# Ledger of designs, part 167: peptides against a protein of PDB entry 3T7K

Target 1, 248 residues: chain A of PDB entry 3T7K
Amino acid sequence: KAEKILARFNELPNYDLKAVCTGCFHDGFNEVDIEILNQLGIKIFDNIKETDKLNCIFAPKILRTEKFLKSLSFEPLKFALKPEFIIDLLKQIHSKKDKLSQININLFDYEINGINESIISKTKLPTKVFERANIRCINLVNDIPGGVDTIGSVLKAHGIEKINVLRSKKCTFEDIIPNDVSKQENGGIFKYVLIVTKASQVKKFTKLINDRDKNETILIVEWNWCVESIFHLNVDFTSKKNVLYQKK

## One batch from the design tools (peptide; made by RFdiffusion4, then SolubleMPNN)

Design b2_p24_3_s3 (from b2_p24_3, 10 letters changed)
Fold by OpenDDE base, seed 5:
Order: structure tokens, then C-alpha cells, then sequence
Structure b2_p24_3_s3 (fold): chain B 248 residues (1-248), chain A 24 residues (1-24)
């Protein structure tokens, strides 16, 4: 059935998209449309797997969803597109207007606002954003919204190697892990990096660390600090936004 | 549990989608 529908076109584009969707297409696609998309070189996956070599994300806008955040770790992310790309494409294909020799839809017309070429280009870098920032090991409180698995998965996708989960109410200094990054001459390295959700946690962890490991560098941030870093594919250590405590 | 993890994941995504769409 898909072949019959596409037979009216003399030439079919190959978009070469391996994509996931977030914040759109909750109901999925019917079998015919999936086949049509496949013939056009568009494959949509339900979940992110490294083996699938995903290169595209569909979303209505920049989102803080797991899939969107992880899409910025694709190698590379080729396209971040609005769902209207698929909608318009399928509409054109299903249109009974007689003599359309070609599909006239340009991917560049459907770019998500705020994901520009500068962001896309950074996904081609051999390093991840937190790797570049000398953040290898972090401490994550267990009461983080979304759960430690979701948040941790995003962080790992962006270069965090080790995520230590802290039971915020019961943890001691011995439960906090250092960020074991070799001293680089030109980069601010924090010995302790923590993602927390509450002011009480800031007080607790700062006390624990300062009492036991005096004069060490500490960075305590909210999850949104990580999100903003991911959205820009750059860590700005000069920004105080979403930083709860910093000791250099 | 795995079920709780899935629930938390879903709730998180739904929440952030709602919040992010409303910021327009």
C-alpha cells in the first residue's frame, strides 16, 4: 500500500534520519505511514539505544525530557526537527493532487528554535560536555525528581562516568565521592560535585565536607544547572544560575 | 521497583513537557 502511494513520485528523497520523538506523536504512526517514512529514509525508534546510531530528535521545542537531553549527546545530532516536518511530509504524500513529481519539503525549514548550527556542531566533538568541564564523578541525591536512573542516564550520556547516589537523610561524609579528575592547568576542577534538590541538603553536605576535608573545592548545583549546560553543550562556571554553593 | 522507576520517569517527562510548553 505504501508503494502504491509513493509510485506517483518520480524521485523520492532519502532523508537518512534515525530519530526519536519527545513531546509529540504520542499515538505513534500507522503501519502505512511507518512504511512510507522508511522508504524515505526516516526511521523512528521508540527508545534511545546506542547501537541504533540515532541522529535526529523530533520535538515541538526544546524540552527537558530524558530523550531530548540525551539527543544532544548523539554522535552527531544531525537534526533537531519540529513534528510538523513529518506532518507536512505525510500530508503531501497522501495528497491526491495529480502531478507532484517530487516531494518538496526541506528539513531546514523545520528546525527547533534554539537548536542552531553552533549547538549541532558541538555534537561532533570527540568529548562530551561534562568531560570537557572536568566533571567525571558526581554525587546525586536520591530524591531527585525523575529518579536517579533517569537523571543518571542523562548525565552518563553527557560524559559523567560515575554517579554516586546519596541517601540524603542518612549519608555521611564517607558516602560522598570525590571527582577524581587529574589537575589540568587551565580548568577549574571541583573535588566535590553534588546535585541536590533542597537547601537543607546544601547545608548538610557543605558541613560534612568542610568539617572532614577542609579547604577543598565544592560545587553544589540544581538539576537545572546540568540542563542548561546540556542545552548549550557548554559548562559556564562563571554563571551563578542554579548554583547553590561554590567554593573554589 | 522497576515499575516505580517507570512511573517516576513518565511523571518527570510529563511534568517538564507541561512546564516547558507553558513557558511559551
Amino acid sequence: as target 1 above (248 residues)
Amino acid sequence: SEEEKKKKRKEYDEKVIKEDLEKE
Scores: peptide ipSAE 0.564, ipTM 0.933, DockQ to the pose 0.885
Fold by OpenDDE base, seed 4:
Structure b2_p24_3_s3 (fold): chain B 248 residues (1-248), chain A 24 residues (1-24)
Amino acid sequence: as target 1 above (248 residues)
Amino acid sequence: SEEEKKKKRKEYDEKVIKEDLEKE
């Protein structure tokens, strides 16, 4: 059926998209539309797997979802597109009134606002954002929204190698791991990096660290600090936004 | 449990989607 529908076009584009969706297309696509999209070089996957070599995300806007955040770790992310791309594409294809010999949909017209070429270009870098920022090992509180597995998965996708989960009510200084990185010339190095959810945790961890390891560098942030870093594919250590405690 | 983890993941995504879509 898809072939019959597409037969009216003299030429078909090959968009070469391997995509996931977030914040859109909750009900999925019917079989015919999936076949149509496949013939146009658009493959939509349910989940992110490294083996699929994903290069595209569909979302209505920049989102803090796991999929969106991970999409910025694609190698490379070629396109971040609004769902209207698919909607308009399928609409044009199913339209019987359009005497169009070709599909006239340009991917560049459907870019997600805020994902520009500068961001896309950074996904081609051989390093990940937190790797560039000299953040290799982090401490993550266990009460993080989304759960440590979700948040940890995002962080790992962006270059964090080791995630230490802290049980905030029961943890001691010995449970906190240092960020074991070699000194690099162009980045701030914090010995202790922590992602927390509450002000009480800031007080607790700062006390534990300062009492036992005096004069060490500490960075305590909320999850949004990581999110903003991912959205920009750059860590700005000069910004105090979403930083709860910093000791250089 | 794995089910609880999945639930937390889903709830997180739903929450952030709602919040982010409402943001100007």
Scores: peptide ipSAE 0.564, ipTM 0.933, DockQ to the pose 0.857
Fold by OpenDDE base, seed 2:
Structure b2_p24_3_s3 (fold): chain B 248 residues (1-248), chain A 24 residues (1-24)
Amino acid sequence: as target 1 above (248 residues)
Amino acid sequence: SEEEKKKKRKEYDEKVIKEDLEKE
């Protein structure tokens, strides 16, 4: 059926998209439309797997979803597109009236606002955003919204090697792990990096660390600090936004 | 439980989608 529908076109584009969707297409696509998209070089996956070599995300806008955040770790992310790309494409293909010799849909017309070429170009870098920021090991509180698995998965996708989960009510200093990064001569490295959810945790962890390992560097942030870093594919250590405690 | 983890994941995504779509 898809072949019959596409037979009216003299040539078909190959968009070469391996994509996931977030915040759109909740009901998925029918079998015919999936086949049409496949013939146009558009393959949509349900989940992110490294083996699939994903290069595209569909979303209505920049989102803080797991899929969107992870899409910025694709190698590379080629396109971040609005769902209207698929909608308009399928609409054109299913249109019987226009003897269109070719499909006239340009990917660049459907870019998500705020995901520009600068962001896309950074996904081609050999390093991940937190790797570049010298953050290898972090401490994550167990009461984080979304759960430690979701948040941890995003962080790992962006270069965090080790995630230590802290039980905030029961943890001691011995439960907190250092950020094991080799001392670079010119780079500010934080020995302890923590993601927390509330002010009481800041007080607790700062006390524990300062009492047992005084004069060490500490960075305590909210999840949104990580989100903003991912959205920009850059960590700005000069910003106080979403930083709860910093000791240099 | 795995079910609880899945629930938390879904709830998180739904929440952030709603919040982000409402942002002008």
Scores: peptide ipSAE 0.561, ipTM 0.932, DockQ to the pose 0.816
Fold by OpenDDE base, seed 1:
Structure b2_p24_3_s3 (fold): chain B 248 residues (1-248), chain A 24 residues (1-24)
Amino acid sequence: as target 1 above (248 residues)
Amino acid sequence: SEEEKKKKRKEYDEKVIKEDLEKE
């Protein structure tokens, strides 16, 4: 029993983690280990639900998985940790050593590279990354890898309010929605924002928009543009990386 | 279909995990 195992310690930490895992622990945990983790204030969930108020992600490194990307939208994300935290913790607990005073595992020793305090601090902001970037409505092509539901879910988690799915082969200008945002004094707004997968789509959509709505601002990007924006919790409009077409 | 959606989701995650683990 977990209680018997944990009785070897005089004091137990409370880590206060509500976590999901990605790219690790594919086989899950046995019942005893789950109970141990629970007694240490570590709860691991299978899926992300807003009601669970998740605050932690376990992953070997920064990943472009749905879970990892969404974890950066947690309110706040307290910790992004390597799986070795759990491994070392359980190893210490299951050790055959005599009664120990304390568990000697520090969360800060297991931080994922690239998720620093700057990133963590941004998850405490009252706004989401795309909200701050004045991107409210986007057009998403239907042939996006992962599917529109997966990609759309990530985008919504990060402040996109409306996802318009474009059927690339059949769409007309009337199918493209504008990014309807109020004019902010200091922020550039793109009227049309599109996520596409191939060059032919860029050609098509630029033509459709320019022919029917002349002189409007257009931003056409790859999915990786969104990913990079999420990883940094900041949209850099000066970067040309993953931008396929831009008209200011 | 829901099954197709789940498949696409899984395939995406598997792909990016593989790519990201190898990219380092």
Scores: peptide ipSAE 0.560, ipTM 0.933, DockQ to the pose 0.875

Design b2_p24_3_s4 (from b2_p24_3, 15 letters changed)
Fold by OpenDDE base, seed 3:
Structure b2_p24_3_s4 (fold): chain B 248 residues (1-248), chain A 24 residues (1-24)
Amino acid sequence: as target 1 above (248 residues)
Amino acid sequence: MKKELEKKRKEFDEKLEKEVEEEE
């Protein structure tokens, strides 16, 4: 069926997209449209797997979903596109009125607002955003919204190697892991990095660390600090936004 | 007032994100 629909075009583009969707196409695609997209070099996957070598995200805007945040870790992310790309493409292909011998849809007209070339270029770097920031080992509170597995998975995709889950009510100083990074010459390394949800946790962890490991460097942040770092593919240690406690 | 409004916005955004993730 797809071949008969596409046979009216003299030349078919090859978009070379291996994509996931988020905040769009909840009902998926019918078998004919999936086959049409496949013939155009567009393959949509339900989930992110490293083996699939994903290079594209479809979303209506910048989202905080696991899929969107992980898409910024693709190697590289080639395109971040609005769903209207697929909608307009399929509409043009199903249109019987257009004597168009060619599909005239440009990917660049469908870029997600706020995902610019500067962000895309950073996905070509050999390092991940938290790796560049000298954040290898973090402490994560167990009561974080979204769950430790989802958040942990996003953080790992962005170069955090070790995630230590803290039971906020029961944890002691011995449960807190140091950020084990070799001193590189060009950046403030925090010995303790923590993601927390509540001001009471800031008070608890700062006391535990300062009472047992005096004069060490501490960074305590909200999840939004990680999200903004991912959206920019850069950690700004000069910003106090979403930083709950910092000791240099 | 400002901190409570930011907290409510954050709770609303987190709820909206969960609703979008549960619909996917």
Scores: peptide ipSAE 0.018, ipTM 0.451, DockQ to the pose 0.053
Fold by OpenDDE base, seed 4:
Structure b2_p24_3_s4 (fold): chain B 248 residues (1-248), chain A 24 residues (1-24)
Amino acid sequence: as target 1 above (248 residues)
Amino acid sequence: MKKELEKKRKEFDEKLEKEVEEEE
């Protein structure tokens, strides 16, 4: 069926997209449309797997979803596109009125607002955002909204190697892991990095660390600090936004 | 008025993101 639909076009584009969707296409695609998209070099996957070499995200806007945040870790992310790209493409292909010999849909007309070339270019870097920031090992409170697995998965995609989950009510100093990064000459390394949800946790962890390891560097942030760092593909250590406690 | 609309928009966007995160 797809071949018969596409046979009216003299030439078919190859978009070379390996994509996931978030905040759109919840009902998926019918078999004919999947085959049409496949013939146009558009493959849509349900889940993110490293083996698939994903290079595209479909979303209506910048989202805080797991898929969207992880898409910024693609190597590289080539395109971040609005769902209207697929909608308009399929509409043009299914149109019986258009005596079109060619598909006239340009990827660049469908870019997600706020995902600019500067962000896309950073996905070509050989390192991940938190790796560049000298953040390898973090402590994450167990009561974080979104859950430790989802948040942990996003953080790992962005270069966090070790996530230590802290039982916020029961944890001691011995439960807190150091950020084990060799001091490179040119970056402020925090020995203790923690993601927390509330001011009481800041008070608890700062006390535990300062009582046992008084002279060490501490960074305590909200999840929003990580999200902003991901959206910019850069950690800004000069910003106090979403930083709850910092000791240099 | 404008700040309240911006707050409601932010709350709506946060809700939409959470709903999508719960469906994934």
Scores: peptide ipSAE 0.018, ipTM 0.458, DockQ to the pose 0.092
Fold by OpenDDE base, seed 5:
Structure b2_p24_3_s4 (fold): chain B 248 residues (1-248), chain A 24 residues (1-24)
Amino acid sequence: as target 1 above (248 residues)
Amino acid sequence: MKKELEKKRKEFDEKLEKEVEEEE
């Protein structure tokens, strides 16, 4: 059926998209439209797997979803597109009225607002955002909204190798892991990096660390600090936004 | 205004995160 629909076009574009969707296309696509998209070099996947070599995301805007945050870790992210690209494409293909010999849809007209070439270019870097920031091992409180698995999975996609989950009420100093990064001469490496949800946790962890390891560097942040770092594909250590405690 | 829009955006994204996690 798809071949018969596409046979009216003299030339078919090959978009070379391997995509996931977030905040759009909840009902999926029918079999005919999937086959049409496949013939145009557009493959949509339900889930993110490293083996699929994903290069695209469909979303209506910048979102905080796991899929959106992880898409900024693609190698590279080639396109971040609004769902209207697929909608307009399928609409043009199913239209019997247009004697169009060619599909005339430009991917660049459908870019997600705020995902610019500067962001896309950073996804071509050989390193991840937290790797560039010398953050390899972090401590994460177990009471984080969104859950430790989802949050942990996003952080790992962005170059955090080890996530230590802290039982916020029961943890001791011995439960806190150091950020094992070789001292590079040119960057403030924090020995202890923690993501917390409450001011009481800041007071607890700062006390535990300062009482046992008084001269060490500490970074305590909110989840929003990680999200902003991901959205910019850069860690700004000069910003106090979403930083709850910092000791250099 | 800016803080309220950021709050509504966070609430929307957190809701959407849960909806996507419940569908998987």
Scores: peptide ipSAE 0.020, ipTM 0.486, DockQ to the pose 0.146
Fold by OpenDDE base, seed 2:
Structure b2_p24_3_s4 (fold): chain B 248 residues (1-248), chain A 24 residues (1-24)
Amino acid sequence: as target 1 above (248 residues)
Amino acid sequence: MKKELEKKRKEFDEKLEKEVEEEE
């Protein structure tokens, strides 16, 4: 059926998209439209797997979803597109009135607002955003909204190797892991990095660390600090936004 | 101008949080 629909076009574009969707297409696509998209080099996947070599995301805007945040870790992310690309493409293909011998839909007209070429270019870097920031091992509180597994999976996609989950009410100093990164001469490496949700946790962890490991460097942030770092594919250590405690 | 941009950012962040809560 798809072949018969596409037979009216002399040439078919190959978009070379391996995509996931978030905030759109919840009901999926019918079998005919999936086959049409496949013949145009557009493959949509339900979930993110490294083996699929994903290079695209469909979303209406910048979102804080696991899929959106992980898409910025693709190697590279080629395109971040609005769902209207697929809608307009399928509409043009199903149109019997258009005497068009060619599909005339440009990917660049459907870019997600705020995902610019500067962001896309950073996804071509050989390193991940937290790797470049010398953040290898973090401590994460167990009561974080969105859950430790989802948050942890996003952080790992962006170059954090080890996530230590802290039981906020029961943890001791011995439960807190250091950020084991070799001292580079020119960069303030934080020995302890923590993601927390409450001011009481800041007071607890700062006391535990300062009482047992005096004069060490500490960074305590909110989840929003990580999200902003991901959206920019850069950690800004000069910003105090979403930083709850910092000791250099 | 700065306050209006901060308000729009906050409204955008609040909408994003609701959209994430609706997808969970």
Scores: peptide ipSAE 0.015, ipTM 0.438, DockQ to the pose 0.040

Design b2_p24_4_s1 (from b2_p24_4, 11 letters changed)
Fold by OpenDDE base, seed 2:
Structure b2_p24_4_s1 (fold): chain B 248 residues (1-248), chain A 24 residues (1-24)
Amino acid sequence: as target 1 above (248 residues)
Amino acid sequence: SYYEELKKKNEEELKKAEEEESKW
């Protein structure tokens, strides 16, 4: 069926998209439309796997979903597109009236608002955002909204190698791991990096660290600090936004 | 049409995604 529908076009574009969807197309597509999309070089996957070499996301807008946050770690993210691209493309292909010898849908007309060339260009960098920020090992509280697995998976996608989960009520100083990064001369490396949810946790962890390791550098942030860093693909250490405690 | 129904479903999915965003 798909071949017969596409046979009316002299040339077919190859969009070369390997995509996931978020906030759209939860039920997927019918078999004919899937085959049409495949013939146009558009492959849609249910889940993110590194082996699939994903390069695209479909979403109606910027979303703080797991899929959207992880899409910014693609190597590279080539396109972030609105779902209307797929709908308009399929409508044009199924249209009997258009004596069009060619498909006239431009990817650039369907870019997600706020995902600009600056963001896309940063996904071509050889390093991940937290790797560039010298954050390798973090401490994460176990009561974080969204759960430690989801949050941890997003953080790992963006270059954090080790996530230590802290049991906030039972943890001691010995449970806190250092951020084991080689001292670079010019960059403020924090020995202890923690993601917390409550002011009481800030008081607890600052006391534990300062009592046992008095002269060390500490960064305590909210999850929103990580989210903002991901959406900008840059860590701004000059900003106090979502920073709960900092000792240089 | 099939594609009008698909657009309506996407609008509902967006609302669900926005509700999820509010949690974490």
Scores: peptide ipSAE 0.572, ipTM 0.950, DockQ to the pose 0.897
Fold by OpenDDE base, seed 4:
Structure b2_p24_4_s1 (fold): chain B 248 residues (1-248), chain A 24 residues (1-24)
Amino acid sequence: as target 1 above (248 residues)
Amino acid sequence: SYYEELKKKNEEELKKAEEEESKW
């Protein structure tokens, strides 16, 4: 059926998209439309797997979802597109009225607002955002909204190698892991990096660390610090936004 | 139409995603 539908076109574009969707297309597509999209070089996956070499995200806007946040870790993210791209494409293909010899849909017309070339270009960098920031090992409180698995998965996608989950009420200094990075010449390295949810945790962890390892550098942030860093694909250590405690 | 229904579903999915965003 798809072949018959596409046979009316003299030339078919190859979009070369390997995509996931968030905030759209939860129910997927019908079999004919899937085949049409496949023939146009558009493959949509249900989940993010590294082996799939994903290069595209479909979303109506910038979203703070696991899939969207992880899409910014694609190598590279080539396109962040509105779902209307797929809809308009399929509508044009299924149109009986248009004696169209060609598919006239430009993917550049469907870019997600706020995902600019500056963001896209950073996804071509050989390193991940937290890797560039010299953050390899972090401590994450167990009571974080969204759950440690989801948050941890996003952080790992962006270059965090080790996530230590702290039982905030029961943890001791010995439970806190250092950020084990070799001192490179350029950039502030924090020995202890923690993501926390409340001021009482800041007080607890700062005390535990300062009492046992008095002269070490500490960065305590909220999850929003990570989110902002991901959305910008840059860690701004000059910003105090979402930083709860910093000791240089 | 099928695609108008798909648009409506996407609008509903966006609302759900926005609700999820508010949680974490």
Scores: peptide ipSAE 0.573, ipTM 0.950, DockQ to the pose 0.904
Fold by OpenDDE base, seed 3:
Structure b2_p24_4_s1 (fold): chain B 248 residues (1-248), chain A 24 residues (1-24)
Amino acid sequence: as target 1 above (248 residues)
Amino acid sequence: SYYEELKKKNEEELKKAEEEESKW
């Protein structure tokens, strides 16, 4: 069926998209439309796997969903597109009226607002955003909204190697892991990095660390600090936004 | 049309996603 529909076009584009969707297309596509998209080099996946070499995200706007945040870790993210790209493409292909010998849809007309070339270019870097920031090992409180698995998965996608989950009410100093990074010349390395949800946790962890390891560097942030770092593909250590405690 | 219904579904999905985003 798809072949018969596409046979009216003399030339078919190859978009070379391996994509996931967020905030759109939860029900997927019908079999004919999936086959049409496949013939155009557009493959949509349900989940993110490294083996699939994903290069595209479909979303109506910037979203703080797991899929969207992880899409910024693609190597590279080639395109971040609005779902209207797929809809307009399929509408044009199914249109009987237009004797169009060619599909005339430009990917660049469907870019997600706020995902610019500067962001896309950073996805071509050999390192991940937190790796560049010398953040390898973090401590994460167990009561974080979204859950430690989702948050941890996003952080790992962006270069954090080790996530230590802290039981906020029961944890001791011995439960807190150091950020084990070799001193590179050009950046402030924090020995202890923590993501917390409450001011009481800041007070607890700062006391535990300062009582046992008085002269060490500490960074305590909210999840929003990580989100903003991901959306910019850069960690700004000069910003106090979403930083709850910093000791250099 | 099928695609207008698909757009409407996507609008509903976006609203749900925005509601979920507010939680974490």
Scores: peptide ipSAE 0.570, ipTM 0.950, DockQ to the pose 0.879
Fold by OpenDDE base, seed 5:
Structure b2_p24_4_s1 (fold): chain B 248 residues (1-248), chain A 24 residues (1-24)
Amino acid sequence: as target 1 above (248 residues)
Amino acid sequence: SYYEELKKKNEEELKKAEEEESKW
C-alpha cells in the first residue's frame, strides 16, 4: 500500500533519521505511515538504545524529559524537530489533489526553538559534557525527585561513569566516593561531587568530608545544575547558579 | 481528519510532558 502511495513521486528524499519522540506521538503511527516513513529514511524508535545510533528527536519544544535530555547525548544529534514535520510530510504524501512530482518539505523549517547549531555542533565532540568537565564519579542522594534510576541514566548518557547512591539519613564518610579523575594540569578537578536535594544534606556532607578530608575539593549541586549543563552541553564552573557548596 | 486528531493528541501529550518536567 505504501509503495502505491509513493509511486506518484518521481524522486523520494532520504532523510536518514533515526529518532525518538517526546511530548508527541505517544500512540505511534499506523502501519502504512510507518512504512512510508521507512521508505523516506525515517525510523522512529520507542526507546533510546546506544546500538540504534539515534540522531534525531521529535518534540514540540525543549522539554525536561528523560528522552529529551538523553537526545543531547546522541553522537551526533543531527536534528531536533517539531512533530509538525511528520504531520505535514504525511499530509502531503496522502494528498491526491496535488500532482506533486517531489516532496517539498525542508527539515530546517521544523527546528525546535532554542536548539541551534551551537548545541548541535557540541554533540559532534568526541567527549560527553561531564567527561569534558572532569566529572566521572558522582554521589547522588536517594531521595532525589524523578528517582535515582532515571536521573542516573541521564547522567550516564552524558559521560558520568559511576553513580554512587547515598542513603542520605544513614550514610557516613566511607559511603562517599571520590571522583577518580587523573589530575589534568589545567582544570579544577573536584575530588567529591554530590547532587543533593536539601540544605540539611549540604551541611551533613560538608561536615563529613571536611572532618575526614579537610583539604579536599568539594562540589555540591542541585539537579538543576546538571540540567543546565546538559541543555548548554557545557559546564560553567564560574556560575554559582544551582551550586549549593563549592570548595576549590 | 486523522492528522487533526494526531495534532490534538500531541497537544494533550505536551501537557503530560510539562507535568513530568515539574516533578524533577
Scores: peptide ipSAE 0.572, ipTM 0.950, DockQ to the pose 0.897

